Peptides against a protein of PDB entry 3J47. Designs and how they scored, part 51

Target 1, 121 residues: chain A of PDB entry 3J47
Amino acid sequence: IRLTNQLKSLKGLQSKLKDVVEYLDKVINKELPINHTILGKLQDVFNLLPNLGTPDDDEIDVENHDRINISNNLQKALTVKTNDELMVIYISNLVRSIIAFDDLIENKIQNKKIQEQRVKD
Target 2, 69 residues: chain B of PDB entry 3J47
Amino acid sequence: YEEKEESNLAATKSMVKIAEQYSKRIEEEKELTEEELKTRYVGRQDPKKHLSETADETLENNIVSVLTA

## One batch from the design tools (peptide; aimed at target 1 V45 L48, target 2 T12)

Design b2_p30_4_s4 (made by RFdiffusion4, then SolubleMPNN; its pose is not in this set)
Fold by OpenDDE base, seed 3:
Structure b2_p30_4_s4 (fold): chain B 121 residues (1-121), chain C 69 residues (1-69), chain A 30 residues (1-30)
Amino acid sequence: as target 1 above (121 residues)
Amino acid sequence: as target 2 above (69 residues)
Amino acid sequence: KEKETLRQLELQKKRLQELLNRYEELLKKK
């Protein structure tokens, strides 16, 4: 259920982004007048989105390196933090798997003891 | 879309809480392993089952955290 | 002014296209 909802949201965002690109193309081609209000809102969205590394903006603000935020290019600096978090999650899953295996082994030992007791009776 | 975004936001907030709870979950997991060790010695089913259930819950929460991240 | 606005639009378009490409790659990996 959750994964399906995430995929649906992602598809919706992708469609909206495509519509914005198409609108921008029409404005660039002078097919439509420049809507300053749409451009302003788009600029606000891009200012809230971490700078996608266009090669010209060298100022990666180093301070945001630590906060796991939604957009992939600050995700490159955040990829270190995301990698650390993913490593923590991986280690946690590994530890949980080990515990689950220990429980399975213990359950098997108990089942064997119960069978041995039933054979003696 | 909005419901899913809200679910993702709730999940992200839960991930921050999960980072704090992660330290607690590691401790709970250690306690579980210790209780399993104790249960192997005591031969009583109940503490072992509780330990297993808590480990499984801890695993499920990590899987949900991975799927949310 | 107009030429600068056009340049900003092209830059925004490029950023949006890069974002779209990343989403498509993520969708292919799932």
Scores: peptide ipSAE 0.326, ipTM 0.796, DockQ to the pose 0.040
OpenDDE base, seeds 1, 2, 4, 5: peptide ipSAE 0.363, 0.366, 0.346, 0.406; ipTM 0.841, 0.805, 0.805, 0.845; seeds 1, 2, 4, 5 fail the geometry check

Design b2_p30_5_s2 (made by RFdiffusion4, then SolubleMPNN; its pose is not in this set)
Fold by OpenDDE base, seed 2:
Structure b2_p30_5_s2 (fold): chain B 121 residues (1-121), chain C 69 residues (1-69), chain A 30 residues (1-30)
Amino acid sequence: as target 1 above (121 residues)
Amino acid sequence: as target 2 above (69 residues)
Amino acid sequence: SKEKEKKELLKKGYELEIERQKKLKETLSL
């Protein structure tokens, strides 16, 4: 469900982006006038997007490392941070699995001891 | 789309919360392991079971974190 | 720094659990 929702959101964003690109192409070709409201919103989006070409990536990298989805370069740094977080989660899961396994083994040992006691008895 | 976006935003916020809780979960897992070790020495089934349950909860939380991440 | 600390903590937890598993395995074999 969550992944599906994320995918749907991404698809929606992609569609909207495509519409904007198509609109911009039409404006460039003088087929349609510039919609100032759409451009303003797009500008706001671009301002919120990590600047792909600007070397000030370091500050943006630190802040945006948590936000996987938004923009490619800052997103790349964010992706690295996300990967680190995922790795931590993975290791944590591994530890939990090991603990659970230990408990299983202990339970098995206890059961075996109980069986051995019954045989003596 | 908006509902999914809200869900994704909530998931992202949850990830931040998970990061904060992660340290706590690691500690809980460690405590569970210590309790299991102690329970083995003490021979009490109850502490071992509790440790196992805590480990399972920690594992489940990690799985949820992975799914959210 | 916090991420590194978290990673170290996780690593310690893993190592502890591995050791626990070894002890448990030994106990099972007796």
Scores: peptide ipSAE 0.481, ipTM 0.854, DockQ to the pose 0.017; fails the geometry check
OpenDDE base, seeds 1, 3, 4, 5: peptide ipSAE 0.431, 0.460, 0.442, 0.443; ipTM 0.838, 0.846, 0.845, 0.841; seeds 1, 3, 4, 5 fail the geometry check

Design b2_p30_5_s3 (made by RFdiffusion4, then SolubleMPNN; its pose is not in this set)
Fold by OpenDDE base, seed 3:
Structure b2_p30_5_s3 (fold): chain B 121 residues (1-121), chain C 69 residues (1-69), chain A 30 residues (1-30)
Amino acid sequence: as target 1 above (121 residues)
Amino acid sequence: as target 2 above (69 residues)
Amino acid sequence: SEEAAKEAELKEGYKLLEEAQKQLKELLSL
């Protein structure tokens, strides 16, 4: 079920990207006005990509995202904003993890101190 | 796809709120860490424990936010 | 400029986290 949903989402994204490209080509040719709704949907898809916040995954997605962003400055700005939000969430999780580890270390130190006191007694 | 788009729009709006809450949570976490450091220095275990618990709660909230985002 | 400021803040956050992780590792090794 989860894999099927992921595949469906990817197919949907692919179809949407194709539509966006076609629309952008028409806009460039002055055949149609800029469709803001399509751009909004693309941003939504980008926002659903959780891995954009990891520095290692950012390099791969940034190249593809930059290509899309070059087509629309507004879309680029929204994508950057989404990435920033994801990064903030990631940083927050890391900070919490660090705090949890600090507490574990403190507990370990305390336990060691208690053991040392017991040996001295 | 339309339903998913609507859900994503709602999520995006919620993310703005989450970002604001996150900034506050980060500050709270920092305060807790300082209290833990002070507790270590003073030898008081209780304040350190409280800081740890608050940090854990902050982490859990972030994880939930990531899962919902 | 606002977007650039946010990116800078994120980078600073990552740096702080890295330092904290290093400190935790050091404490765990003691």
Scores: peptide ipSAE 0.413, ipTM 0.842, DockQ to the pose 0.022; fails the geometry check
OpenDDE base, seeds 1, 2, 4, 5: peptide ipSAE 0.406, 0.411, 0.393, 0.402; ipTM 0.844, 0.844, 0.844, 0.840; seeds 1, 2, 4, 5 fail the geometry check

Design b2_p30_5_s4 (made by RFdiffusion4, then SolubleMPNN; its pose is not in this set)
Fold by OpenDDE base, seed 5:
Structure b2_p30_5_s4 (fold): chain B 121 residues (1-121), chain C 69 residues (1-69), chain A 30 residues (1-30)
Amino acid sequence: as target 1 above (121 residues)
Amino acid sequence: as target 2 above (69 residues)
Amino acid sequence: SAAEKKEQELKKGYELEIERQKKLKELLDL
């Protein structure tokens, strides 16, 4: 369900982008006048998008170590943050699994004791 | 689209909550382990069962966190 | 602790992302 919703949102964005491209092509071909409202909205969208392609990656690397958590604008920084989160989740799952195994072992020991008592009886 | 966006927003909020609960879950897991150990010594199944249940709940919460991430 | 600080930073990051998503959705009218 969650993944489906994310995909739907992405598809909606894709459709809008296609419409913008089509409009721009028509303007270039002098078929339609420039819609200033659409252009303004597109500009706003681009400003809200994460900076995926900024070549200034080199200077950002040093400051980014502390800003990795804050700067949603850099995909690289977001990736590092996501990786850290996934690691924490992984460790948590591992710990839970260990506890579950410990309980299983204890249950087996108890079952054996019960069986031994029944045989004596 | 709106429903999906709402779901994504809910997921993000859940992730924030997971971060807060993570430390608590770790502590709860440790407590359950101690109870299990005590149950082994006392021979009472009830504390051991409780520990197992808490461990399972902790595991489930981690799975939900993975799905939200 | 360092872990707690990291967690707090993560939370702030998520909050900012949620706000960004809201603005984007409004712009896209989805």
Scores: peptide ipSAE 0.518, ipTM 0.858, DockQ to the pose 0.471; fails the geometry check
OpenDDE base, seeds 1, 2, 3, 4: peptide ipSAE 0.511, 0.517, 0.505, 0.478; ipTM 0.857, 0.858, 0.851, 0.856; seeds 1, 2, 3, 4 fail the geometry check

Design b2_p30_6_s1 (made by RFdiffusion4, then SolubleMPNN; its pose is not in this set)
Fold by OpenDDE base, seed 3:
Structure b2_p30_6_s1 (fold): chain B 121 residues (1-121), chain C 69 residues (1-69), chain A 30 residues (1-30)
Amino acid sequence: as target 1 above (121 residues)
Amino acid sequence: as target 2 above (69 residues)
Amino acid sequence: SEREKFLEESREFIKKNGAFEALKYQLELL
């Protein structure tokens, strides 16, 4: 679900970017006047989503260093943060797995003990 | 798109919370392991089970955190 | 680094819980 939502958001951004490009092309071709409202909205979108997965955005926003960003691609700092989070999750999963295995082993030992007791009876 | 954005924002907030809860989860996992060990030594079935369950919960939370991230 | 601290915390957790020992015991039981 979350991944799907992220993908949808990315698709939406991509579509909007495409629309902006198309609009700019029309303006260049003198087919449409410059729409300041569209440009303002685009700027707002870029300001709100500075580092979301757009391949061409060279702006390294320093403020997002502490934000765990799902998309490692745009900001090295975000990538580092994401990597750290992933490492934490990985270690946690490993620990949980170990605990789960320990429980399985204990269960198996108990089962063996029960079987041994039954044989002695 | 707005729904997905909201979900992503929620996920980001959850990640922050996960970072804070990570230490707690580790402690919970330790407690579970200790209970399992105690159950193994004392022969009390219930503590071991509880430890296992806590470990599973910790794992699940970590998985959710990874998926959220 | 924060990452290193997290790793260390995880290691300490494993040490405290004896997770590896438990796993080893379980594996032997299987």
Scores: peptide ipSAE 0.450, ipTM 0.848, DockQ to the pose 0.017; fails the geometry check
OpenDDE base, seeds 1, 2, 4, 5: peptide ipSAE 0.423, 0.428, 0.421, 0.421; ipTM 0.844, 0.853, 0.845, 0.845; seeds 1, 2, 4, 5 fail the geometry check

Design b2_p30_6_s2 (made by RFdiffusion4, then SolubleMPNN; its pose is not in this set)
Fold by OpenDDE base, seed 3:
Structure b2_p30_6_s2 (fold): chain B 121 residues (1-121), chain C 69 residues (1-69), chain A 30 residues (1-30)
Amino acid sequence: as target 1 above (121 residues)
Amino acid sequence: as target 2 above (69 residues)
Amino acid sequence: DERKKFLEESRKLIKEKGSFEALKEQLKLA
């Protein structure tokens, strides 16, 4: 569910970006009047989005280390953080798996002891 | 889209909390292992079962954390 | 006593090979 929502959000953003580009092209071609309200809202959306897709994003400082891997450059630093978090989760899952197996082994040992007792009887 | 964004933000905040809880979960897992050890030594099945259950819960929480990530 | 010995061996194995390999070995012994 969460991954699907993230994917949907990403697809929505991609579609919106495409619409913005198409709108800008139409404005440049004088097919549509410049709508300042739409442009302002789009700028606000772009400012709120981590600088994803524009090549000029090379200059924006790596400040926010902590946020999720959305865009590639900020996403690199975020990818490192996400990788660290994923590593921790992986290790935790591994440890839990080990504990679960230990319990399984103990159950098996107990079952074996029960069988040995039944044979002795 | 907005619902997914809100869910993602909530997930991110949850990840920070998960990092803190992760240390606690590791400790809980250790406690479970000790209880299993004690159960093996003392022959008390109940502590061992409890340890296994806590380990499973810890695993589930980690999986949820990964899915939230 | 056998369970205790097994646990001690498991602990030793976990320290030497890591928890996963120790568990795998315990599973083989059980």
Scores: peptide ipSAE 0.441, ipTM 0.847, DockQ to the pose 0.013; fails the geometry check
OpenDDE base, seeds 1, 2, 4, 5: peptide ipSAE 0.392, 0.440, 0.406, 0.423; ipTM 0.838, 0.852, 0.843, 0.844; seeds 1, 2, 4, 5 fail the geometry check

Design b2_p30_6_s3 (made by RFdiffusion4, then SolubleMPNN; its pose is not in this set)
Fold by OpenDDE base, seed 5:
Structure b2_p30_6_s3 (fold): chain B 121 residues (1-121), chain C 69 residues (1-69), chain A 30 residues (1-30)
Amino acid sequence: as target 1 above (121 residues)
Amino acid sequence: as target 2 above (69 residues)
Amino acid sequence: SEREEELEESRKLIKEKGGFEALKEQLKLA
């Protein structure tokens, strides 16, 4: 459910960005007038978004180094954090799996002992 | 879309909490494993079962954390 | 890709430590 919602949000953003690009292309080609209301809202969104287009890693806020991938340069630092988190989760899952299997083996051994005792009685 | 964005924000906050919980869960899993080892020697089914159940719960929580990450 | 590779290496290390595969083998013998 959560992943599905995230994907839907991302798809919605992608669609909106595509619409903006198409609108800008039409304005450049003088096919349509500029929709000032949509452009104003989009500009506000861009101002709130981390700068996707800046190549310099030096502007990445140090506080965001441990956070999830959202956007390109800031996104690289965020990507590293996300990868580290995923790695920890992966290791944790493996450890849990090993423990679960160990318990299953022990349960089987106990069941076998109980069965052997029943046969002797 | 807004509802999903809010859900994603909540999930992100949950991930931070999961990171802290993960360390604790690993420690709990280790404790259960020691109990299982002791249970093997003592022949008591109950401690081993409890360890196994806790390990399973820890695994499930980690899987959910991975899926939310 | 590099991160995926690191994850795969971690998987290999866990296998080498004998946890998962050893447990599987024990389960087959039980």
Scores: peptide ipSAE 0.453, ipTM 0.854, DockQ to the pose 0.015; fails the geometry check
OpenDDE base, seeds 1, 2, 3, 4: peptide ipSAE 0.398, 0.437, 0.451, 0.445; ipTM 0.837, 0.853, 0.854, 0.857; seeds 1, 2, 3, 4 fail the geometry check

Design b2_p30_6_s4 (made by RFdiffusion4, then SolubleMPNN; its pose is not in this set)
Fold by OpenDDE base, seed 2:
Structure b2_p30_6_s4 (fold): chain B 121 residues (1-121), chain C 69 residues (1-69), chain A 30 residues (1-30)
Amino acid sequence: as target 1 above (121 residues)
Amino acid sequence: as target 2 above (69 residues)
Amino acid sequence: SEREKFLEESREFIKKNGAFEALKEQLKLA
């Protein structure tokens, strides 16, 4: 569900960007006036987005750790942070799985002992 | 789309909290393992079950955290 | 680092769970 929502959001952004590009092309062709509201919202989005540097731009120290954006240098730093968090979560899950497995083994051993006792009775 | 964005933002905030909770969950998992060990020695199934349940809950929370990431 | 502590705790937990491997082996022998 969450991943699907992220994908939908990304697709929505992509669609909006495409619409803006199409609008800009129409404005350049003098077919339509500039939609200031859409441009303003897009500018706000761009201001909120980490600077989309070229792939070759040096690692920008991202002060804000939170957003996984794959494409940008800032996004790379955020991706690394996210990967670290995911790794911690993965390890925790493994630990939980191991505990659950230990309990399962113990239960199985106990069940076997109970069966052995029943055979002796 | 907006609802998903809000959900992603909430998830991101939750991830920071999850990191803190993760450390706590690891400790809880250790406690569960100790309880299982104690339960094995005492022969009381109930403490072991509780430890197992807590470990499972910790695992589930970690999985949810990964899925939210 | 906090991450390193977590990793160490996880390793310690896995080591404690080495008892699980021992139990698994006992279960196989049984």
Scores: peptide ipSAE 0.490, ipTM 0.860, DockQ to the pose 0.014; fails the geometry check
OpenDDE base, seeds 1, 3, 4, 5: peptide ipSAE 0.453, 0.483, 0.475, 0.459; ipTM 0.849, 0.852, 0.858, 0.850; seeds 1, 3, 4, 5 fail the geometry check

Design b2_p30_7 (made by RFdiffusion4)
Pose (drawn by RFdiffusion4):
Structure b2_p30_7 (pose): chain A 91 residues (1-28, 36-48, 72-121), chain B 63 residues (1-40, 47-69), chain P 30 residues (1-30)
Amino acid sequence: IRLTNQLKSLKGLQSKLKDVVEYLDKVIHTILGKLQDVFNLNNLQKALTVKTNDELMVIYISNLVRSIIAFDDLIENKIQNKKIQEQRVKD
Amino acid sequence: YEEKEESNLAATKSMVKIAEQYSKRIEEEKELTEEELKTRPKKHLSETADETLENNIVSVLTA
Amino acid sequence: AAAALERAAAAAEALAALLAEKNETVAIPA
């Protein structure tokens, strides 16, 4: 789902660029200004990424913890299944 | 495009706020463990732990 | 980190306004 959404966003840029190229050919405004603003707003992320790296680490750790909890419950389920099997054999 | 951006936007506003959500997910995780212990309720605890994990996963995907 | 996310949000809004050709103004964070 996230991927489809990202693709949609990139699609708009691609089509927008094509339009802009065609527009320029024809010319040979507000949209242009907006585009420039967007440009100004990965390069910059470079420095910002430094911080993101730290936060990514924290969210990795949290995921690991969740995985452990899931494993725990999983073990309990396995044990229950084994007990059920034993009961059936007895019967 | 908008629908997709909406979903992304929510992922971003959650990333700004995740410090509090992390502490509440930490607690939830612990709650799940408690329920399991009682069972040894167990199911409820397990569900809570799964939810916490899922929330962490979503946070990582957004990042 | 918050500032980075604010810039990212502003950029997303600005890009949305660009692609939708809306007459909306997006406040660029300092």

Design b2_p30_7_s1 (made by RFdiffusion4, then SolubleMPNN; from b2_p30_7, 16 letters changed)
Fold by OpenDDE base, seed 4:
Structure b2_p30_7_s1 (fold): chain B 121 residues (1-121), chain C 69 residues (1-69), chain A 30 residues (1-30)
Amino acid sequence: as target 1 above (121 residues)
Amino acid sequence: as target 2 above (69 residues)
Amino acid sequence: LTKALELNIAKQKQLKALLSESDEEVEIPA
């Protein structure tokens, strides 16, 4: 469900971006008037996008690494953070799986003992 | 689309929280393993069951965290 | 990340093997 929603959101965003590009092209070609409202929203979105080009902001606050990959450098940092988080989750899942298997083994041993007792009776 | 966007935002926030809780979950898992080990020696089925359940919950939480990530 | 995933997969495989071995040990000699 969550992945599906994320995918749907991404698809929606992609479609919207495509529409904006098409609109901008039409405006450039003087085919349609500029929709100021759409352009304003798009500009806002771009401003919220991490600055792809400016190398200098050294103070990548460690906290911002947790936010969504908006800009390439920020996105890279965020990607690294996401990777680390995924690694932790993976390790955790593995550990849980190990515990679950240990329990299953124990349950099996117990079941066998119970069966052996039943046969002796 | 809007509902999904909201869900994604919520998921992102949840991921941060999950990262913080991950260490705690690992410790909880260790505790469960210890209890299971003790149960093997003592023959106490109930503590072992509880450990298993806690381990399962921990696994589920980790899976949800992975899905959110 | 890839390495961590690989490690997890390996551990899962080991767990499966342990379960299988346990099953074999539980086989009642006919």
Scores: peptide ipSAE 0.476, ipTM 0.852, DockQ to the pose 0.011; fails the geometry check
OpenDDE base, seeds 1, 2, 3, 5: peptide ipSAE 0.428, 0.467, 0.473, 0.463; ipTM 0.841, 0.849, 0.851, 0.847; seeds 1, 2, 3, 5 fail the geometry check

Design b2_p30_7_s2 (made by RFdiffusion4, then SolubleMPNN; from b2_p30_7, 17 letters changed)
Fold by OpenDDE base, seed 2:
Structure b2_p30_7_s2 (fold): chain B 121 residues (1-121), chain C 69 residues (1-69), chain A 30 residues (1-30)
Amino acid sequence: as target 1 above (121 residues)
Amino acid sequence: as target 2 above (69 residues)
Amino acid sequence: LEKALEINIAKQKMLSVLLSEKDEEVEIPE
């Protein structure tokens, strides 16, 4: 469910970005006037996106954003942060799994002891 | 799209919270393992069971965190 | 990094416990 929602959001963003590109191409070709409202919103989105042209600013925004694939440079730092978080989660899961196995082994040992006692009686 | 965006925002906030609580969960897992070890030595089934349960809860929380990530 | 290290330490401890339990299980004849 969550992954599906993320994928849907990403697809929606991709579609919107494509629409913007198509609009910009039409404006460049003088086929349509610039829609200032759409352009303004897009500019706001781009300003919220780490500047691909300024990797340093992108790094700062990426350091603040742990996991959000916003823009490629910001995405890189966000990807690194996301990777670190995923590693932590993976390690934690591994630890939990080990603990669960330890408990399973202990339970098995106890069950064997109980069985041995029953055989002796 | 909006619902997904809201879900992603919620997931991101959850991830931050998970990161903050991660250390506690690891400690809880360690405590469970220690209790299991102690229970093994003491022969008390209850502490071992409690450790196992806490470890399982910690594992589940980590899995949920991974799924949120 | 520090948190990851702490997690790794926890994992190692858990693994050590698990190994100890496995060793005991091996000692128990079927």
Scores: peptide ipSAE 0.487, ipTM 0.859, DockQ to the pose 0.012; fails the geometry check
OpenDDE base, seeds 1, 3, 4, 5: peptide ipSAE 0.473, 0.470, 0.444, 0.474; ipTM 0.846, 0.854, 0.858, 0.850; seeds 1, 3, 4, 5 fail the geometry check

Design b2_p30_7_s3 (made by RFdiffusion4, then SolubleMPNN; from b2_p30_7, 17 letters changed)
Fold by OpenDDE base, seed 2:
Structure b2_p30_7_s3 (fold): chain B 121 residues (1-121), chain C 69 residues (1-69), chain A 30 residues (1-30)
Amino acid sequence: as target 1 above (121 residues)
Amino acid sequence: as target 2 above (69 residues)
Amino acid sequence: LTDALEINIAKQKMLSALLSESDEEVEIPK
């Protein structure tokens, strides 16, 4: 459910981005007038997106490394953090799977013993 | 879309909490493994079952954390 | 005794399914 919702949101964003690109191409080609309202909303969305492009502000304050996986330089640090978190989750899942497997093996051994007892009776 | 966005925001907040709880989950998993070892030694199914259940709960929590990341 | 064996078999099947699901989830992060 959660993954499906995230995927749906991402797909919606992708579709909207595609529409914007198509619109911008038409504006560049002078085929359509610039819709300032849509562009303004998109600009607001883009401004809420961590700035991909401006290299200059060196003061990437080390503290905000944790939260927001959005924009490229901050995204690199955030990507590293996200990668670490994903790795931790992966390891945790692996460990749980191992525990579950150990339980399965034990249950199998028990079932085998029960079956052997039944054959002897 | 809005409902999904709200769900994603909630998931992000949960992820931060999960990071803090991760160490605790690892410890809980270790405790389960110890109970399994004890169950193997004693031959009692009940402690082993309890360990398995706690491992499953820990797994589910980690999966939710992954889905939130 | 037969019923107990069936229950254990069902538990093993459930555990195997859980393990399989966990393996799929572990593959996603790779």
Scores: peptide ipSAE 0.472, ipTM 0.860, DockQ to the pose 0.015; fails the geometry check
OpenDDE base, seeds 1, 3, 4, 5: peptide ipSAE 0.421, 0.462, 0.465, 0.455; ipTM 0.852, 0.857, 0.859, 0.853; seeds 1, 3, 4, 5 fail the geometry check

Design b2_p30_7_s4 (made by RFdiffusion4, then SolubleMPNN; from b2_p30_7, 19 letters changed)
Fold by OpenDDE base, seed 2:
Structure b2_p30_7_s4 (fold): chain B 121 residues (1-121), chain C 69 residues (1-69), chain A 30 residues (1-30)
Amino acid sequence: as target 1 above (121 residues)
Amino acid sequence: as target 2 above (69 residues)
Amino acid sequence: LKDALELNIARQKQKRVLLSESDEEVEIPK
């Protein structure tokens, strides 16, 4: 359920981005006037979106580098946070797997001991 | 989309909470391993089973967390 | 097995410290 919702949100965002690109292309081609309201909202979304954009735009000027570095640092921080969370989850899964495996081994040892007792009786 | 965004935000908040809960779950897993060790010595199947069950629950929660992330 | 579990717990603890430091570094710029 949660993954499906995340995927749906990503698909919705992707569709909206595609619509914006198509709109921008139409504006560039002078086929449609710029909808300033949609563009403004999109700009607000892009400004709120940590610049998830291509790493190649890192060449933008030093003063914007701090703000873009704040946005990229926010994305990088979010990526680092996500990576850290993923690592924690991964390690947790490993720990759980190890514990479960230990219990399985112990259960096998107990079962073997029970069988050996039954053979002696 | 908005419901999913809210769900994603809740998921992110849940992920932070999961990190804290994960700490607690790791401790619970450690306790289970200690109980399993004790059960090996005491021969009581019940504590060992309980440890195994808690470890499994901890694993399941981590897997769900990974799948949610 | 117990040692492996303890190692994993220790690694998770280190990771939490690292995450906490990273979160603190993110909070510092505010």
Scores: peptide ipSAE 0.500, ipTM 0.867, DockQ to the pose 0.029; fails the geometry check
OpenDDE base, seeds 1, 3, 4, 5: peptide ipSAE 0.465, 0.489, 0.467, 0.492; ipTM 0.856, 0.856, 0.824, 0.861; seeds 1, 3, 4, 5 fail the geometry check

